Peptides against a protein of PDB entry 6DSZ. Designs and how they scored, part 46

Target 1, 361 residues: chain A of PDB entry 6DSZ
Amino acid sequence: NYVVTAQKPTAVNGCVTGHFTSAEDLNLLIAKNTRLEIYVVTAEGLRPVKEVGMYGKIAVMELFRPKGESKDLLFILTAKYNACILEYKQSGESIDIITRAHGNVQDRIGRPSETGIIGIIDPECRMIGLRLYDGLFKVIPLDRDNKELKAFNIRLEELHVIDVKFLYGCQAPTICFVYQDPQGRHVKTYEVSLREKEFNKGPWKQENVEAEASMVIAVPEPFGGAIIIGQESITYHNGDKYLAIAPPIIKQSTIVCHNRVDPNGSRYLLGDMEGRLFMLLLEKEEQMDGTVTLKDLRVELLGETSIAECLTYLDNGVVFVGSRLGDSQLVKLNVDSNEQGSYVVAMETFTNLGPIVDMCV

## One batch from the design tools (peptide; made by RFdiffusion4, then SolubleMPNN)

Design b1_p11_1_s3 (from b1_p11_1, 8 letters changed)
Fold by OpenDDE base, seed 3:
Structure b1_p11_1_s3 (fold): chain B 361 residues (1-361), chain A 11 residues (1-11)
Amino acid sequence: as target 1 above (361 residues)
Amino acid sequence: AVLTLDGKVVL
């Protein structure tokens, strides 16, 4: 009996940080195909806590904290449309991952979107949104007593959604999305009615954005609104204020991932297809009425890393660079540049042994 | 020493 020890997956396809094991612990969660790895972030580095085998490739992995939960819950959607909400439970030395809710959200009818699965959570934890199929937005209402994840579809007139997020600070759950039509790419917003199971008109829209606009970042309060990232430009819009920058440094390679550094949305990490790491900075202006508005946008080159599939800021200038194509890294951001002008120092490298070809022999 | 937020890179 050759126990072929199936090599564990090493290619990272998602990462998130939050408080999953306790209210006080800072966790890094890493998705590697069908595996979920859970770490505690410590001064000594990443302490492994548990590995979980999933019954499918992880397509969406998001932490969220419903009202009256002491710690974050984990939403997972697989590439085969199996959804679950997971809770970490420790009792002495016994560690369990509890399924709070589960369901299959696959439709019998629909064209799977070419840009893949998008899963988003409302910042107020009212619903989960899923873009799985062209012309449909799936909603999973979040209810504490519901062990079965029930979903409904709302029709989208916009067939070619590029990216979508929930906005912050909205009375009703509000989505912001980039879509493509024959005239170009555009940004639109919709309010989501749980009662009527329909879209209402959102607070704003922006027609004719950059042709290669690919990502939406929802900005938390006090700024609100969204950042739209293109190939040549970065734009901010909140309904009242519009600002665009076109820094020459981003034209060299396509930005492919982002992560919020500050809870107030003042800084974001950006990663491109060459492994360059940037900081996007939002400069604030405090108005005489006590409102905070965006004054300016700035992009700073920090340095070079492995090509990021996902980025997550941990703490104390430490960033996890999740790579699918190369080695994943823990990197330190420094205040001062090195002799080469880089603010990035590799702390730890996690060897990527390539795709596990699941050869069922 | 837990990684404390006090080491924020203030750019």
Scores: peptide ipSAE 0.016, ipTM 0.522, DockQ to the pose 0.013
Fold by OpenDDE base, seed 2:
Structure b1_p11_1_s3 (fold): chain B 361 residues (1-361), chain A 11 residues (1-11)
Amino acid sequence: as target 1 above (361 residues)
Amino acid sequence: AVLTLDGKVVL
């Protein structure tokens, strides 16, 4: 009986950055199927800290900092609907991953959405939102004293949600989502009432967006609002300001992932299905009253990488390119382009051995 | 180091 030591998964299916190990450490967390890898970002590169086995494929992985936590907590949802909130605890050389809360969020009734699991966290850490099933939005209230994750469903009239995010700067938790109906794709907002367990009318909507609108990016203050990414267009909307661009360069390949570079939402990395890396830039206009508005949107081609499943800006122009189809990379963004016009230099490459086919022997 | 609107990389 040859015990084939099951190779560890190498394909990346998610990555996040934040302060998980401490308030001072910058971490990179990488999801590789059932494996979570935790790194500290250093001047020398990625220092491995811990590997964690999960009881299922990681479907959602998000860092969040509830009020009065000194460091970020980690929300994980598995493809089998096991949810947990994890805390990193170090005591000398002893490293423990503590489960602060857990639960199974599977419903007995519901059609699993064809576009898969979406998990989002309110920027003010009031709730987690989950799109698991068509016509349902699951809410997990975030309470510090809860060891068991309680969830409830709100009926969503829009059956075909493409993407959803929580907006920033909202008095109540507010979702913004792209949905499809027989008339096309649209953007809508809803306020989420924790008390009444219902949706209220959101601050704005935009009917008849681009037919291939696929992603929502929630924009922090001072801009607020959202960016909607399509096949041919990038649109900003915040209720008061609308701006759309249609740069020809994005038509060549579908944008599949994004990552915010600046805390103020002035820059985003975009990755497409050809491995092209873009910068999306939000130009500011300061009004005479001190209000900051969006003046313009610009897209710049930075270069080529492995096909990103996820992107994470780290520090000092270093970007982690998490790839499912190819090798993951650490890349450096430079001020000056090379002779080929690329601003991207590969620093490190992480070999992807491909999908582990679980040969059930 | 990320490109700004003026093509400069801010670190």
Scores: peptide ipSAE 0.007, ipTM 0.460, DockQ to the pose 0.012
Fold by OpenDDE base, seed 1:
Structure b1_p11_1_s3 (fold): chain B 361 residues (1-361), chain A 11 residues (1-11)
Amino acid sequence: as target 1 above (361 residues)
Amino acid sequence: AVLTLDGKVVL
């Protein structure tokens, strides 16, 4: 009996940082196909806590903290449209992952979107939004008093959504999205009415953005608004302030992932298809009334890593580089460059053995 | 679609 120990997947397809195990613990959660790995971030490095098998390939993995939770909950959506909300529970040495909610969110009608599954959570935890199909936005209301989370679809006039996020600081849940039509790519906002189950007009729009605009980053307060990343340009818009940069260095390779470094949205990590790691900086200007506005955007090359599928800033300048194509890494960001001009030092490398072919014989 | 709150442990 050759027990072919099924090799564990090593290719990373998602990562997130938050407080999942406790309010005090900083966690790194890593999605490797059907596996979820949970770590505690310590001064000594990553401490493994639990591995969880999921009922399918993880397509969305997001941490969120509803009002009155002491720690974050985990939303997972699989590639087969199985959704769950998970809670970590420890009782002495016993570690359990509790399913608070589960269900299938597949629709019988609709064209699966070419840009894949997008899952987003409102920063105030009022809803989960899902772009699964062209011309549909699925809403999962997050009401604690409800034993059943009744998901519904809102029709979206824009059939070709490229990326979508919830904005910060909005009275109603507000989405910002890049979409494509025959005239090019555009940015639009909608308010989501839970009561009427419809879209209302959002606070702003920008027609005719860069033709290759591919990512939306929602910026927290005090700046608010969104960053739109293209092939050639990075644009900020919040309804009142518009600012665009076109740094030549980003034209060399497509930016494919991002992660917020500072809670106030002053810095973001950007990763491209060549494994270059950038810092996007939002320079603030304090007004005489105490309001903070965006003065400028700047991009700095930090160094090279494995090609990131996902990035997450941990703490103390440590970044996890989740790679699908190469080895995942823990890297340290330094204030001073090395002799090669790099601010990045690899601390740990996690060997990627490539795609596991599960040959069921 | 409906998601249920059932508190089941994922094993």
Scores: peptide ipSAE 0.026, ipTM 0.636, DockQ to the pose 0.023
Fold by OpenDDE base, seed 5:
Structure b1_p11_1_s3 (fold): chain B 361 residues (1-361), chain A 11 residues (1-11)
Amino acid sequence: as target 1 above (361 residues)
Amino acid sequence: AVLTLDGKVVL
C-alpha cells in the first residue's frame, strides 16, 4: 500500500494580514486551494501556528472585527458557495478553529459571473456583500443579536460588475463598483438599505471611465472615496474631488492586485501580470481649516517579484507576495535602491510545485 | 440562504 502522501497545495490564491490568533499577534493567513495556513509574523520571520483543511476551494478570505470583538474573525467563502465565519481559540497548547457561523449561500437561479466570486465586508462590519451571480448582490447582515444570519438578494440593474467594494465613512453601508454596459465601463455607488432590502442612490457616480477599468480600492478616512485602476489610468473620486493620472509605466502590464500599506490610505502596493511591484502614493494637502484633501497621485516602480495573485504588507517594509503561477515570496522594501534600481529584496522564497490535479475519480 | 450560528462544530 503506497500511501501516496498527497502533495500539499503550494499555489497561493489568497492572503490576508490581521489579528486572528490574538489581539496582539500580527498574523499572515494564506489560502492554498482547500488549505488555510496561519502564521504569526515575528521579527525572525513567519512562525507557523496552524493549518486548516476547508470543505472546498477558498474563493474569498477576509478578516473583520465586529464592534466589541477583541480580535478579528475570518470570513471564508468556497467556490461551492459554502460560507463560514471562523474564530481562533487557544486554551493552553490546544488550538481550536471554531465555526461561529456556516451555511451555503448558493442560489437556485442565477448566472455565475464570469469575473468569479467577489466577497466584501463593510468596514463598520454591518454586512457582508457577495457578488456571485449576474444581476444579484447578496447581503449577509452582521447582527449580534441574531442567532441566524439570514442572507438575502438585492437585484442589481448592472449585470456585468467587474469589481465592487464597500466605501469607508458612510452612514449607511455603501458599495462602489465598476460595471460594463454596451456604452463602456462606469463607476456607480449604491447605499444598501437593510430595512427595505434594496439599493438607494449612492453619493456619486462616474460614467465612461477607462475601458479596461478593473479594480476598485476603497480609501479610508480622511480621504474617503475610491481609487479606480485601469490599464492606462488610475483615478480617484470621493464625490467632491476627482483626480486622474496616466503614468506610462503601468501601461506595459495589467495591474491585477493591490494592498493598502498605510492605515490612513496614503500608500498602496500594486502588482502587475509581469511581477512588477509598484507603490501608489496619495499626496496630502492640509487645508487651513485642518481638513486633509488629496493633492496628487503618484506611482513608483519598486522592483520585480514573482507574479502576484495577492499582496499583503506585513510590517517594517516586509511584504508577502502570494503567487499562483510562481514561487511565493517574502520581500523587503528598502528606502535606497540597489545597483539595478530596485527597492525590492527577496528575503524568503516558497517553492510552488504547481497545482494538485484533483483527479476526481 | 441562512447561515446558522451553530455552536461547537470543530472542523
Scores: peptide ipSAE 0.032, ipTM 0.629, DockQ to the pose 0.023

Design b1_p11_1_s4 (from b1_p11_1, 8 letters changed)
Fold by OpenDDE base, seed 4:
Structure b1_p11_1_s4 (fold): chain B 361 residues (1-361), chain A 11 residues (1-11)
Amino acid sequence: as target 1 above (361 residues)
Amino acid sequence: AVLTLDNKIVL
């Protein structure tokens, strides 16, 4: 019996940071196909805590903290539409990953979206939103007592959603999404009514964005609103303020991932298809009434890394670069550039052996 | 020590 120890997957397809193991621990969670790796971020680097096998390829992995929880919970959705909410429990040396809730969210009828599965969580933890199928938005209410994930669908008129996020600072859960129609790409918002199980008109829309607008970033307060990333442009909109930049440097390669650095949304890491790492900066202007508005957007090239599938700012200028195509990295951002003008220094490299070829011979 | 956000690289 050759126990072919199936090589563990090394390609990273998702990463998230938060406080999953405790309120005090900073964690890095890494999705590698069907495997979830949990690390504690330490001054000495990444300390492995637990590895969990999932019942399918991880498609969505998001940390969230419901009201009254001391630490984050983990939402996972698999490519086979198995959803769960996981809790970390430790009792001495015993480490358990507890399923708080689970369910299968597959619909019997629907066209799977060509842009894949999108899963998002309302910043106030009122609901999870899922774009699984064209013309449908699935809502999972986040009620405290639900061991079973109940979901319902809302019909979405916009059949070709590119990306979607929940906005911050909204009285009702509000989505912002990029969609494509025969006239081009557009941004729209909807409020989600849990009571009526329908969409209401959102606070704003932006018709005719850049043709290659591909990503939505929800911006926290005090700015609020969203950033829309295209091939040639980066735009900000919050209903009252619109600002667009077209830095020539981003035209060289498509931005494919992003991660928020500052809790207030003042900085974001951007990664492109060439492995370039950028900082997007939101410059604030304080008004006489004490309101904070966006003054400007700036993009700076930090340096080069492996091609990021996902980015996570950890702490102290350390960034995890999760790569599917290359080696994942821990990199240090520096205030001062090196002789080559790079602010990025590789700290650790994690060899990617490529896809597990299941040699079903 | 947990890495602390104190050394925010403000570019």
Scores: peptide ipSAE 0.024, ipTM 0.600, DockQ to the pose 0.013; fails the geometry check
Fold by OpenDDE base, seed 3:
Structure b1_p11_1_s4 (fold): chain B 361 residues (1-361), chain A 11 residues (1-11)
Amino acid sequence: as target 1 above (361 residues)
Amino acid sequence: AVLTLDNKIVL
């Protein structure tokens, strides 16, 4: 019996940080094709806790904390449309990953979107939103009292959605999305009515954004609104304020991933296709009434890393760089630059042996 | 599509 020890996948296709093992633990969760790796972030580095085999390639992985949970739950959606909500449970030395909810969210009718699967969670944990097919938005209500979570579709008039997020600070769950039509790319918002199972008009829209606008970042309070990232420009909009910058340094390579550093949305990491790591800074202006508004946007080049598929800030200036094409890294952000002008120092490198194609023999 | 909550953890 040749136990072909199937080589574990090393290419990273997603990463997230939160409090999954406990309320106090900081975790790093890494998606490697069909495998989920769970770490605790410690002063000594990453401590492995558990690896979990999934019933398919992970397409969405998001942590969320429903009202009255002490720790985060994990939402996973696979490329075959299998959804689950997972909980970490420890009893002494026994570690279990409990499935709280599961189901298949595939529709019998629909064109799969060319930009792939998008899964998002409302910041107030009222619903999960899924863009799986052109012209459809699937909603999974997150109701504690309902033993059966019934997903439903809302028709989306905009057929070519590029990216979508839920906004913060909205009375009703509100999506913000970039879409393309024959006239170019645009940004629009919709409120999601759970009761009527329809879209209502959102608070704002921006027609004719940059032609290559590719990402939406929802900004938490006190700023609110969204950041739209393009090839040449970064824009902010919240309904009342619009601001755009076009820093020449971002034109050299396409920004492909982002991660929020500060809970208040003051800083974001940005990664491009050349492995350049940037900090996006939101400059604060305090009004006389105590309201906080965006004064300006600034972009700083921090240094170079492996080409990031995903980024996640951990703590104490440590960042995990999840790479699909190269080696994943733990990097340290320093206040002072080195002799080469870089603020980035590699702490640890995780060798990528390439994509293991599961040959179903 | 129906997501079933596995009610095993209603403590």
Scores: peptide ipSAE 0.000, ipTM 0.398, DockQ to the pose 0.018
Fold by OpenDDE base, seed 2:
Structure b1_p11_1_s4 (fold): chain B 361 residues (1-361), chain A 11 residues (1-11)
Amino acid sequence: as target 1 above (361 residues)
Amino acid sequence: AVLTLDNKIVL
């Protein structure tokens, strides 16, 4: 009788930071296949709080704060289309993860998208959007009292969506997405009408972006708009202003993940397929009327890490590098470079034992 | 101690 003690998954599939355990706690949440790990970020490092087994591989993990909630809730979608909204509750020493809402969002008809599952949350917490199938956008309205997640589909004319986000500062929930057609890749926006259950024309579009444009970053106010990341270029667009940079350093390897550093969207971490860590900087220009506009975009090489599947800026220049292919890391960003020109120092390394091949015997 | 986001990394 070989009791194969199933090793716990070590490969990271996603990470997010926020205030999940309390309004005051800074948390790091790490998805490792079917396992969710919850940490409190402290001056002494990551304090483990809870581990949660999920009924399937975590495909989407997002924190959000509905109006009137004191702390963040967690949205999880599994690869088997099980969706839930989780709440952390602590009563003395007893820690419970409560399911506020749950549902299966699988459709009977639809081709699963080859680019995988995309899940996004409106910044004002009006809805969750899901790209699960080609030509469909699933909407989950976020009503306070719903124990069951209600969902509906809107038809999307653009069959090959590469990435999608909700924009900030929009009166109606507005998506921005990169899509591919026979003419190339393009960026489009749509407003989502919950009432009519349809798309309305969004505020802007950009036809013929870079052929390898792969990621959308929604930029918060005061800038608004979106950043589009390609293989060779990084572009900003908000409807009124367009800026593009093509720094030669990003051509060497594909950028695969990003994370916002500043709440105002002035800085983003970027990770590439070689484990290079960059800072993207949005330089502001204050107009005479008090409006803030984007002046320029700059990319700086910070250093090298494990190949990031996900990045999370924590605090005080500490970054969690979640890796699927290598060891995950806590790294410190420094103001001054070392003798090699690196601003990155490894603080802690979390050994990745590789994919657990479930030997179903 | 709540780590207050000390965004002191100015590049």
Scores: peptide ipSAE 0.009, ipTM 0.449, DockQ to the pose 0.013; fails the geometry check
Fold by OpenDDE base, seed 1:
Structure b1_p11_1_s4 (fold): chain B 361 residues (1-361), chain A 11 residues (1-11)
Amino acid sequence: as target 1 above (361 residues)
Amino acid sequence: AVLTLDNKIVL
């Protein structure tokens, strides 16, 4: 009897960093199709803690910390619209993943969006937002006192949303999104009213952005606002400040993923379709009143890695490069370049054996 | 859609 041990998935389709196992532990969570891997980040590298099988391909994986939680909770949405909120619980050597909430968020009516499933969490943990279908934005209110999280849809007039994020520092939950219409691509903001279950006018908009604008990055305080990444340009907008750059180096290959390095939003990693790793820098100007404004944007080529599906900065210049097409890597960012001009050194490589074909025999 | 909180608030 050959027990064909089903090969474990090796292709990475998502990664996130936070404090999931404890308030003090830095974790790396890796999504590999239906498998979730949980690591603790240590000075010696990644320590495996737990593997979790999910009832479907992971489409969204986000850590968040509601008010009064000591550690992060994990939101997962599958490609079949199964949603859950998970908690890590350890008692001695016993490790359990507790389901805090679960449900199916599929609608009976709706056109599945061509850009796939988008799931986002408000930075103040007031709601989860889901773009599943064209012309709909699903809201899951995050209320700790409720036994049931009642999801609802808001109609979105913009039928072709490319990407969406919640903004930081907003009195009400506010989304910023890139959308396409017959005139091109645009950026718009909406406030989300939980009370009225509708959109209100957001603080700003930018019509006629780059035709290939594909990603929104919400920037934390003190800068606030958003970064919009295109094929040719990177733009910043916060309602008061607008700044755009078009560095020739990004035109060679499309930026496909990003991750924030600094908690204050001063630096971001960018990965392109050729496996080039960039640093996006937000240069600050301190005003006499102590306010911080954006002075400039700069992009630096750090080096080459595996083609990133996802990036996450861990700590001390260590980055996890999650790859679907190649081997995933732990890399070190150095202050000084090597002889080849690279600031990137591979620390560890995780072999990708390619797609697991579920042979249903 | 409704997400059900599993009442495993162990106090």
Scores: peptide ipSAE 0.023, ipTM 0.605, DockQ to the pose 0.017

